# Designs tried in a protein design run: peptides against a protein of PDB entry 4N3Y. Part 89

Target 1, 83 residues: chain A of PDB entry 4N3Y
Amino acid sequence: ETRDQVKKLQLMLRQANDQLEKTMKDKQELEDFIKQSSEDSSHQISALVLRAQASEILLEELQQGLSQAKRDVQEQMAVLMQS

## One batch from the design tools (peptide; made by RFdiffusion4, then SolubleMPNN)

Design b2_p24_4_s4 (from b2_p24_4, 15 letters changed)
Fold by OpenDDE base, seed 4:
Structure b2_p24_4_s4 (fold): chain B 83 residues (1-83), chain C 83 residues (1-83), chain A 24 residues (1-24)
Amino acid sequence: as target 1 above (83 residues)
Amino acid sequence: as target 1 above (83 residues)
Amino acid sequence: DILQQIEQIFQELQQRLEELRATL
């Protein structure tokens, strides 16, 4: 009967709507996850970059210290040779 | 004695050089880690974007199906009213 | 003296190095 077919289709329509709503929710959750993950990664990378920069500064200081130490050794050697 | 001072300074210079080498290694490892982490994040984000796009396609298909179902219900109702 | 100054410099550098490594 046509009436029965209509009722069946109405049920199918309702089910389809439920699936649509569920999929919309899933999509939103995925987008939120991507956004959060991206932000977290960005912050982590930025922090690591800062630490790398700090290491670079320390390296430069060590190099300077090494150069000075070398000069000091040379100076002390000169004093020794003169005495 | 100046000679003893020179020897001590030479030892310190050697130690400073060792520390410099170690720090250079640490810096390189950090840079490599940043690079690898960035690449991994980029790949992960790209994969998630693809999944999101797949969900979008499914959403569009569901919307189309819903519209068709609605039309089918309306058509069946018209048949019922005519009979 | 100069030796003490150098030792102090090295100690400071070592401290900074350890602090940096501790953050990793």
Scores: peptide ipSAE 0.040, ipTM 0.418, DockQ to the pose 0.027
Fold by OpenDDE base, seed 1:
Structure b2_p24_4_s4 (fold): chain B 83 residues (1-83), chain C 83 residues (1-83), chain A 24 residues (1-24)
Amino acid sequence: as target 1 above (83 residues)
Amino acid sequence: as target 1 above (83 residues)
Amino acid sequence: DILQQIEQIFQELQQRLEELRATL
C-alpha cells in the first residue's frame, strides 16, 4: 500500500544518503592523499637533484685536480730527466 | 727526492682516478633512481586520479538518484494525503 | 710544496665525497 511504499522509499533515501556521505568522504581523502603524495615526491626528487648537483661539482673539481696533478707530475719528470 | 715525489704523485693520481670513477658511478645511480622514482610516482598519481574520477562519477549518479527518489517520495505523499 | 698542495686538495675532495655519500 501507499503508506508502506513511502516508508520504504524513505528508508532507501536514508541509505542512499549514507552512501553518498561515505563516498564524498572517500573522495576527499583520496584527493588529500594525492596532494600529499605529490608534495612528498616533489620534495624527495628535489633533494636528490641537489645531491646529484653536488656530486657533479665534486666530479668537476676532481677532474680539474687530476689534470693539474698530471701536469705537475710531468713537470717533475722533466726536472728528473734533466738532472 | 724527486723520483720518490713523482712516485707518490702517481699513486695519488691513481687513487683520485678511482674515486672519480666511483663518484661517476654513484652519480649515475642517483640519476637512475630519480628517474625511476619519478616515473613510479607519476604512475601512482595517475592511478589515484583515475580512481578519484570514478568516484566523482558515482557521486554524481548518487546525487541524481537521490533527487529523483525525493521527488518520487513527494509524489507518493501527495497521493496519500489526497486519499 | 706542490706535493703538499696536491695532498691537501686530495684530502679535501675525499672529505667532501664522504659527506656527500652520508647525505643519502
Scores: peptide ipSAE 0.045, ipTM 0.423, DockQ to the pose 0.028; fails the geometry check
Fold by OpenDDE base, seed 2:
Structure b2_p24_4_s4 (fold): chain B 83 residues (1-83), chain C 83 residues (1-83), chain A 24 residues (1-24)
Amino acid sequence: as target 1 above (83 residues)
Amino acid sequence: as target 1 above (83 residues)
Amino acid sequence: DILQQIEQIFQELQQRLEELRATL
C-alpha cells in the first residue's frame, strides 16, 4: 500500500513538473512577443515621427514663402498705385 | 507691365496657399495615425503583460505544488523504509 | 535514486523559473 502510494506520488510529481515546464515556456513566449512587438511599434512610430517632422519643416518653409509673397504683392500693388 | 506682375504674384500666392493647406492636412493625418497606432500598441502590450502575469501566478502555484509533492514523496519513502 | 532524480528536476525548474523572472 505504501509502495503504491509512493509510485502514485512520483507520477503526480512528474506530471506537475511537465505542467510547470510548459507554463514556463508559455510565459517566455509571451515575454518574447511583448519585447518584439514593442520594438516593432517603437520603430514604426519613430519613422512616422520623422516623417511628421519633415512635414513640419516644409510647413515652416511654405509659411515663410507665403509671407514673402504677400509682402511682394503688397509692394507691387503700391508701385502700381503710384504709377 | 506692373499690373501683370501683380496678377502673376497673386496667382503664385494662391498656389502656395493651396500647397500649405495640403501639407497641413497631411501632417494632421500623420499625427492622428501616430496617436492611434500608439494607443493600439499600448493596449495590446498591456493585454499581453496581463496574460504573462497570469502565467506567473500559475507558475508560483505549480512551484508550491511541486514542493509539497516532493515532501510527500520523501515522507512516504521514509514510511516505506521503516515498514 | 528515483527520489534524487525528482529532486534534481525540481531544482532545475526552480533555477529556470528564477532566471525567467529575472529577464522580465
Scores: peptide ipSAE 0.038, ipTM 0.441, DockQ to the pose 0.030
Fold by OpenDDE base, seed 3:
Parts: structure tokens; C-alpha cells; sequence
Structure b2_p24_4_s4 (fold): chain B 83 residues (1-83), chain C 83 residues (1-83), chain A 24 residues (1-24)
């Protein structure tokens, strides 16, 4: 009986160890995935932010150009009206 | 000549305005995408972190169980040897 | 003349806008 109990406990111990190793592996995989996902997302977001900033700069330039063009048109219209 | 110049400038002004509006829309779309991407990524990462934490708790429990099982096996072996 | 300068600037802006969109 005692021998049988020992054998059973040995089996349970092996099973517990196997489960432990599996859990450790799963944890590591999750951590690796989190790290990689965070890095990828960060890089992507940074790139998109830079693109948005470029759009902002262009927007400002277009607005300036539009304002200047409007003034130039108004000036030429004045010349036309006075001619 | 002046009239022709004015007409040309008016056309360019309209074109510039159209480009400006398009650029503004493009910028807004980029900002919206960045916002959504950031929120999605944040939620995903948070969920993964919680899973990792759950794995850590399970790991600790398994380690405790393994240690106890080992002690139990040793105790039973001692009983066996003394019988 | 000023009109030609405006046209050139406008063309440059259009080119830059197109380049920006091409990256999207």
C-alpha cells in the first residue's frame, strides 16, 4: 500500500512539474508577445504622428498661400477697376 | 491682360481652396486613425498584461503545490523505508 | 512676374501634397 502511494505521488509530482514547465513557457510567450506588440504599435503610431505633423505643416503653407493669393487677386481687381 | 490674370488667379485660388479642404480632411482622418489605433492597442496590451498576471499567480500556486508534493513523497518514502 | 511665381509655388505645393498622399 505504501509503495503504491509513493508511485502515485511520483506520478502526480511529474505531472505537476510538466504543468509548471508549460505554464512558465506560456507566461514567457505572453510576455514576449506583449513586448513585440508594444514595440510595433509604438513604431506605427510614431510614424503616423509624423505624417500628421507633415500634413499640419502643409496645411499651414496652403493657408498662407491661399491668403496671399487672395490678396493678390484683390490687388489685381483693384487695378482692373481703376483702369 | 489684367483681366486674364485675375481670372487665372481666381481659378488658382479655387484650386488651392479645394486642396486645402482635402488636406484638412486627410489630416483629420489620420488623427482619428491614430486615436483609434492607440485605444485599441492600449486595451489589447492591458488584456495581455492581465493574462500574464494570471499566469504568474498560477505559477506560484503550482510551485507551492510542487514543493508540497515533493515533501509528501519524501515523507511516504521514509515510512516505506521504515516498514 | 508675380503670377508665374504664384503658379510655381502652387505647383510645388501640389507636388508635395501628392507625395504626402503617396505615403498613406
Amino acid sequence: as target 1 above (83 residues)
Amino acid sequence: as target 1 above (83 residues)
Amino acid sequence: DILQQIEQIFQELQQRLEELRATL
Scores: peptide ipSAE 0.039, ipTM 0.421, DockQ to the pose 0.027

Design b2_p24_8_s1 (from b2_p24_8, 14 letters changed)
Fold by OpenDDE base, seed 1:
Structure b2_p24_8_s1 (fold): chain B 83 residues (1-83), chain C 83 residues (1-83), chain A 24 residues (1-24)
Amino acid sequence: as target 1 above (83 residues)
Amino acid sequence: as target 1 above (83 residues)
Amino acid sequence: SLEEKLREQQLRLQELKAELEAAQ
């Protein structure tokens, strides 16, 4: 019967629409996750970069200090050798 | 005594050098971590993008199917109304 | 590159160590 066929098709249409809505929701959730993950990673990387830069500065200072200390030792040794 | 001063300075120099080595190691570890983290994030994001694309394709197919189903229902209804 | 700069720093550190050892 045509009427029964129409009712069946209406049910199929509702089911298809439900699946469509679910798929759209899933897609949106994935996009949101990607966005959040990217932002979190960016922030974390930035923080680590800053930490690395701090170590770089300290490294440079220590190198300069080490060079000066070396010179001081050499100078003291020279004085000692003169005595 | 000058000799004692020299020995003290040598110790200080060794300590400074040790600190320098540690700082350099720490910096390298941070750089490696940043690199690894960035690569891992990139791979993860890429995988999620592919998943999202799959959902996009499915969504488009479902939308087309839904549109066709709607047309079929309308056609069936028209036939019913003619009877 | 950062890696190259770090390698250069490591080389400098090794040189400083050698000089320190020679001074002892």
Scores: peptide ipSAE 0.024, ipTM 0.434, DockQ to the pose 0.022; fails the geometry check
Fold by OpenDDE base, seed 4:
Structure b2_p24_8_s1 (fold): chain B 83 residues (1-83), chain C 83 residues (1-83), chain A 24 residues (1-24)
Amino acid sequence: as target 1 above (83 residues)
Amino acid sequence: as target 1 above (83 residues)
Amino acid sequence: SLEEKLREQQLRLQELKAELEAAQ
């Protein structure tokens, strides 16, 4: 039956198309995932960098304070030794 | 009393040193974390890119196969219509 | 995995092609 043969071939073609469509979708999803993951990682790293920089500033302030305190102590000690 | 003042300043200096040490440690830990995280992310992204590329190759092969299948179906249909 | 799914799809497509060729 020619009609039946045609119908069978049409089905096979549809199945092939479905496979292609699925593969294309899967590829797109993977690309989207990579993009999202990369952006998330970038944002996280940037946030951590900012935090590190804030810590750096605080460290510098503490160092300055420490240096001043040291000078004050040394001055006081010198006064004591003179008395 | 000068002696008491010196002792107070010494305490303040020690406290400042402790704060500085803690801040330095925290900074270092953060830097280490950022470094590790960045390396891990880079490796992960690279791996994902390779996977995507492999998927792309497979997609191209599937597309080629589909095109051939389509041609074969069309030829079969033409033969059937002639009969 | 995605790669595995794609490989399976490729195999299926090859099978369909073979069936078409056999039908000729």
Scores: peptide ipSAE 0.033, ipTM 0.438, DockQ to the pose 0.025
Fold by OpenDDE base, seed 2:
Structure b2_p24_8_s1 (fold): chain B 83 residues (1-83), chain C 83 residues (1-83), chain A 24 residues (1-24)
Amino acid sequence: as target 1 above (83 residues)
Amino acid sequence: as target 1 above (83 residues)
Amino acid sequence: SLEEKLREQQLRLQELKAELEAAQ
């Protein structure tokens, strides 16, 4: 009887240890998920920033082109008025 | 001929302006998207961090519980051995 | 949720402890 009780207690202790181990694992998985999510978000944001910068460059080019076109039109109009 | 050229240039200028306006709009939309995405990501990460903290608290409680359980088991085993 | 699972584990541990105490 005593021996059986000891065996039971040993089993219970093992179960408690298993629960702790599982909890520790779950915590680690959550931390890993947060880390991965943060990295993914950071990468996405960086990619979008780069795209925005590309758009800005294009915008500047268009502005320069527009300025030149305006000058060309004005010049041609002046020529017409003189003729 | 010159008049036709002026008209052509005027059309080109209008087209350039339209392109510029479109590009400006696209840039703004992209910036807005980045802003929104960043805010969403930040909120999500913060929420996950809070959850992780909660899990940590629970883990500590479990560890304390396990320690107590272990002591209890050991005590019971000692009692059994003495009987 | 993970929190719920952890709470459940805590409960199980408490129950285990209670069983040990009852066995005394």
Scores: peptide ipSAE 0.033, ipTM 0.436, DockQ to the pose 0.025; fails the geometry check
Fold by OpenDDE base, seed 3:
Structure b2_p24_8_s1 (fold): chain B 83 residues (1-83), chain C 83 residues (1-83), chain A 24 residues (1-24)
Amino acid sequence: as target 1 above (83 residues)
Amino acid sequence: as target 1 above (83 residues)
Amino acid sequence: SLEEKLREQQLRLQELKAELEAAQ
């Protein structure tokens, strides 16, 4: 019966729309999550990079200081030997 | 006294070396963390992108199905009106 | 965009459902 067929199709249409809406929502949530996650990771990595750079600078300074200190000790030892 | 100066400088040198080693370790740990974090984030984002793409395909299919369902309902309604 | 098209389609289908229900 055509009337029953129409009712069935209407139900199918409602169900399809519900699934569409759900899928659209899920897709949007995933996109938002990806965006947020990417931004957070980017910020974290940037901060860590800066920290690493600071450590690099400190390391260079320490190396220079160590080299100088070594030279100073050697010089003082030479003076000690001469005195 | 030169001897005391030498001893002081030797202590300073040891301290400098300790700080150097610590800083080198910290730097390496940070670099390793950045690398690992970046890889993990990249993998996560890639997985989410694929999931989003799957949802996109599903949405396209649903859209086509809904369009067809709409046409079918309209056709059935036309038949109903003619009968 | 696909999302926009889907939203439009959903609205059209909702309207059709309402019309069909009202006609019965």
Scores: peptide ipSAE 0.040, ipTM 0.439, DockQ to the pose 0.032

Design b2_p24_8_s2 (from b2_p24_8, 12 letters changed)
Fold by OpenDDE base, seed 4:
Structure b2_p24_8_s2 (fold): chain B 83 residues (1-83), chain C 83 residues (1-83), chain A 24 residues (1-24)
Amino acid sequence: as target 1 above (83 residues)
Amino acid sequence: as target 1 above (83 residues)
Amino acid sequence: SLEERLREQQLRLEELRAELEAAQ
């Protein structure tokens, strides 16, 4: 009967509504997660970039020092060989 | 002595280089992770969006059916009350 | 924006809920 049909449709509508609500919630949570994860990772990457840059500067300084030290050793050796 | 200084600088340079290499590797891994994670999440979100849309369509259809069924019941009740 | 679209969808859902309640 029509009354039974109405009740059936009401149940189906409630079920569909629950499904929609769940899906929307899941979507929002994923979007929030991506946003937060991206921000966290971005900060971490930035920190690592700074660290890498600092190391690079140090390497350059050390290379300069090494080159100078090498030259000094070579000069000393030359003096010794001339004695 | 200068020889010792050279050796010290060489060690420092190696250590700094190791640090730089490690930092660069870590950075790259994080970038790769973010890229992959973002792609995976994007696909998941897209799937959820489609699901939500399908549910919304179903809800609209069910609502229409419910409205029609309600009208039919009301009409039947009116006939009964007139008898 | 995606957030705006989600809000709109939520509004539509609320409307459907209200209509369901009215039909009961």
Scores: peptide ipSAE 0.045, ipTM 0.377, DockQ to the pose 0.027; fails the geometry check
Fold by OpenDDE base, seed 3:
Structure b2_p24_8_s2 (fold): chain B 83 residues (1-83), chain C 83 residues (1-83), chain A 24 residues (1-24)
Amino acid sequence: as target 1 above (83 residues)
Amino acid sequence: as target 1 above (83 residues)
Amino acid sequence: SLEERLREQQLRLEELRAELEAAQ
């Protein structure tokens, strides 16, 4: 019966529309999530990079200071031994 | 006292190294997380896009079918009324 | 791009690791 066929097709169309709408929504949500997550993570990584750089600078300074301090000790010992 | 200064600098150096190492590790973990998360999400989005496209095609087909079905009903009714 | 930025950061991190190892 044609009437029944029409009813069936209408139902299928509604179902297809619902599926499409749902899929589009889900896609958009995932895209938004990725965008936000990526930005947040990028900022965190950048902050960590800066922290690492600061630590590196400090390390270099401390190493130089330590080297100088050792030299100073050596010099003092030399003076003492020469006295 | 130079001796005490050396001891202090050595401690600071160790602390700086520890901090640097920790920061570097944390950064790497975040980078790895972002990479993996991004890849996973990208695949999900791609899958959803394909699904959406399939649904869209189905929707179009169903719409055309529905339109044709309605036309068929109209034609049948016309024939009945002319009989 | 994010990918390029990440790659650059990874490179820098590797350099820092090498420097840290050299300092130890």
Scores: peptide ipSAE 0.041, ipTM 0.373, DockQ to the pose 0.046; fails the geometry check
Fold by OpenDDE base, seed 2:
Structure b2_p24_8_s2 (fold): chain B 83 residues (1-83), chain C 83 residues (1-83), chain A 24 residues (1-24)
Amino acid sequence: as target 1 above (83 residues)
Amino acid sequence: as target 1 above (83 residues)
Amino acid sequence: SLEERLREQQLRLEELRAELEAAQ
């Protein structure tokens, strides 16, 4: 009977609409997650880069210190040889 | 005494070198971590993007289905009115 | 590149190690 068919199709339409809405919501959640994850990762990487740069500066300072210390040792050795 | 001073400076130099080596190692570890983290994050994001795209395709299919279902309901209603 | 800079620093460190050894 046609009336029964109409009612069936109306129900199917409602179900399809519900599924569509759910899928749209899921998609949005995934997009939000990607956005947040990307931002977090970017911040973390930036922080680590800065830390690495600080380490590099320290290395340069240590290298300078080593150079100076070497010179000081050599100078003191020279003094020792002269006395 | 100069000899004592030389020995002291030599020790200081050794300590400085040790610190330098340690700092170099730490820097390398940080760089390795950044690299690995970046790769992991990139892969994760790519996977999520693909998943989102799949969801989008599904949404389009559902939209088409809804449109067709709507038409079917309307046609059946018309038949009902004619009988 | 960062990798190149690091390699250069490593080389310098090896030089310093050699210098330190020679000073001992």
Scores: peptide ipSAE 0.043, ipTM 0.421, DockQ to the pose 0.023
Fold by OpenDDE base, seed 1:
Structure b2_p24_8_s2 (fold): chain B 83 residues (1-83), chain C 83 residues (1-83), chain A 24 residues (1-24)
Amino acid sequence: as target 1 above (83 residues)
Amino acid sequence: as target 1 above (83 residues)
Amino acid sequence: SLEERLREQQLRLEELRAELEAAQ
């Protein structure tokens, strides 16, 4: 019966639409997740970069201090040898 | 004592270097994570897009079938009215 | 690029390590 066929196709159409809608929603959620995750990670990386830079500066300062201290020791030793 | 100062600065320098190394490692791990996460998500999204497209095609086919079925019913009704 | 920046940082770190070792 054609009428029954119409009703069957209507149901199938609704089911197909539901599936399409769900799939589109899932896609959007994943895209949003990637965006948010990327932004969060980017901020975290930036913070770590700043930390690294601070450590690098400190390291350079300490290295300079160490070099100076080494020179001071050498100078003291030279004085001792001359006396 | 200058010698003690040198030793202290050497320790501090080592500590600073260790911190720098750790920070750089952490940064790299995060970058790798973002890359991997993005790739995985991209593949997942692509799969969902294909699924959505398949559903869309099916939906269109079903819609066409429904429209045809509806027309067939209308034609049958017309025949009935003419008899 | 991030990779290039990282490589530069790695180079600097290696240089600092070498300098530290030389100072010992």
Scores: peptide ipSAE 0.049, ipTM 0.371, DockQ to the pose 0.028

Design b2_p24_8_s3 (from b2_p24_8, 13 letters changed)
Fold by OpenDDE base, seed 5:
Structure b2_p24_8_s3 (fold): chain B 83 residues (1-83), chain C 83 residues (1-83), chain A 24 residues (1-24)
Amino acid sequence: as target 1 above (83 residues)
Amino acid sequence: as target 1 above (83 residues)
Amino acid sequence: SLEAQLEAQQLRLEALKAELEAAQ
């Protein structure tokens, strides 16, 4: 009887060990995935930030050019009206 | 001529604004995705940690039970050999 | 930090957008 209990417990222990190893592996894989995914996302965000900065610079340059061009047109009109 | 330049710059400014809006939207969507994904992953990791802890407890209990059962068998054998 | 950089960039972009909208 006690011998049978030992055999049963040995089997249960092996099953528990297998479950533990599986859980540890799954946790490690998930952590690795999250780490890699986070790094990839960080790189993607950084790229988007750079694109946004480039757009900002372009907008500022275009606004300055537009303002100057508008002033030039107004000056030309003033000259024509004075003649 | 200057009038034509103004019209061209206005178009370019609109295009730049569209690009800016697109970039801002893309960045926001990515940030939202990363935030949600990170939260979900954090919950999953926490669940796996709890499962691992449960397995560790089970293993400890089974090991203790196995050790006790083994001792009981050895004691029974000793009694039989002494008779 | 990256988060701080992103926040600062967002504020600059929002300000620029507001300026563009006001100029229209």
Scores: peptide ipSAE 0.064, ipTM 0.386, DockQ to the pose 0.037
Fold by OpenDDE base, seed 1:
Structure b2_p24_8_s3 (fold): chain B 83 residues (1-83), chain C 83 residues (1-83), chain A 24 residues (1-24)
Amino acid sequence: as target 1 above (83 residues)
Amino acid sequence: as target 1 above (83 residues)
Amino acid sequence: SLEAQLEAQQLRLEALKAELEAAQ
């Protein structure tokens, strides 16, 4: 009986060890995935932020141009009305 | 000419605003994705850690059992050899 | 932090958007 018990425990120990190693590996892979995904997303977000900043600059320039153009039109109309 | 310039600038301003809004939306969606992904991964990792801990406990118990079983076999063999 | 920088950028863009909407 004791010999059979030893054999059974040896098998169970091997199985448990395999499960432990698998679980540890899976955990590490997930941690690596999160790290990589976070880095990739961070880079993508940074690129989008830069794009947004470029759009912001363009909007400011266009707004200035629009304001100036409106003023110029108003001035021209005033001259015409006075003639 | 000035009137045409105003119309052109108005169109460009609308286009730039649309681009700005799109970029802002895309950025927010990516941030939300990262947040959700990180939370999901964190929960998954936590579950795997608990599983690994359970396996470690099992391994310790099995190792103790194996060691005891081996000692018991050795003791039985010693008794037999002395008879 | 990156989060703080992104939040600050978002606030600036939202403010600009509001100004443009008010001007039109």
Scores: peptide ipSAE 0.055, ipTM 0.379, DockQ to the pose 0.053
Fold by OpenDDE base, seed 2:
Structure b2_p24_8_s3 (fold): chain B 83 residues (1-83), chain C 83 residues (1-83), chain A 24 residues (1-24)
Amino acid sequence: as target 1 above (83 residues)
Amino acid sequence: as target 1 above (83 residues)
Amino acid sequence: SLEAQLEAQQLRLEALKAELEAAQ
């Protein structure tokens, strides 16, 4: 019966539309999540890069200080041995 | 005392190096996480895009079927009224 | 871009909704 077929097709059409809307919403939410997650991670990475650079500078300064301290000890020992 | 200063500098140097290594490791882990997360999300988004497109096609087909069904009903009613 | 594709899909969805309403 054609009338029943029309009702069935209307139901199927509504279901298809609902599925499409749901899928599009889910897609948008995932895109937003990726964008936000990437931005947050980028900021965190940038902060860690700066921290790493600061540690590198400190490391170089400490290495220079250590080398100088070792030289000073050697100089003091040399003076003591001359006495 | 210079000897104590050398020991202190050695400790500070080790601590600085440990901090640098830790920071670099953490940075790398975050970069790897972002890359993996982005790839996973990209695949999921692509799948949802295809699903949305399939739903769109179904929606169009159902609309055509619905329109045809309505026309068929109208034609049947016209025939019945002529009788 | 993904944004452009999404916008295009939204426009198509709105058009399909309008056609559905017109068919009813």
Scores: peptide ipSAE 0.038, ipTM 0.383, DockQ to the pose 0.029
Fold by OpenDDE base, seed 4:
Structure b2_p24_8_s3 (fold): chain B 83 residues (1-83), chain C 83 residues (1-83), chain A 24 residues (1-24)
Amino acid sequence: as target 1 above (83 residues)
Amino acid sequence: as target 1 above (83 residues)
Amino acid sequence: SLEAQLEAQQLRLEALKAELEAAQ
């Protein structure tokens, strides 16, 4: 009877160990996935940030150019009205 | 000629603004995705950690039980050899 | 850190495995 109990406990121990190993492996895989995904996304975001900054600079330059062009047109119109 | 330049600059400005808005939106979407994904994964990892810990506890208990069972068998064998 | 905790758990797991093998 005690011998049968030993065999049963050994089986249960192996099963518990298998579950533990599986769970730890799953955890590690998820951690690795998150780390890699976050790094990849971070790089992509950084690229988009740089693009946005470039667009912002261009926008500011265009706005300045537009404002100057409008002023130039107004000056020309003033000259035309004087003649 | 200056009037044509103004119209061109206005078009370019609109295009630049559209690109800026799109890029900023894309960035925000990616940030939101990473945040949500990381939170979801973190919860899943936490659940797996708890499962692993439970398995570890079970394993320790089973080992203790197995060791005790083996000792009991050895004691019984000793009694049998004495008789 | 989570990584440090994972490593600690792995070490404990290996120790338990060794004990299991010794018990068999």
Scores: peptide ipSAE 0.049, ipTM 0.386, DockQ to the pose 0.029; fails the geometry check

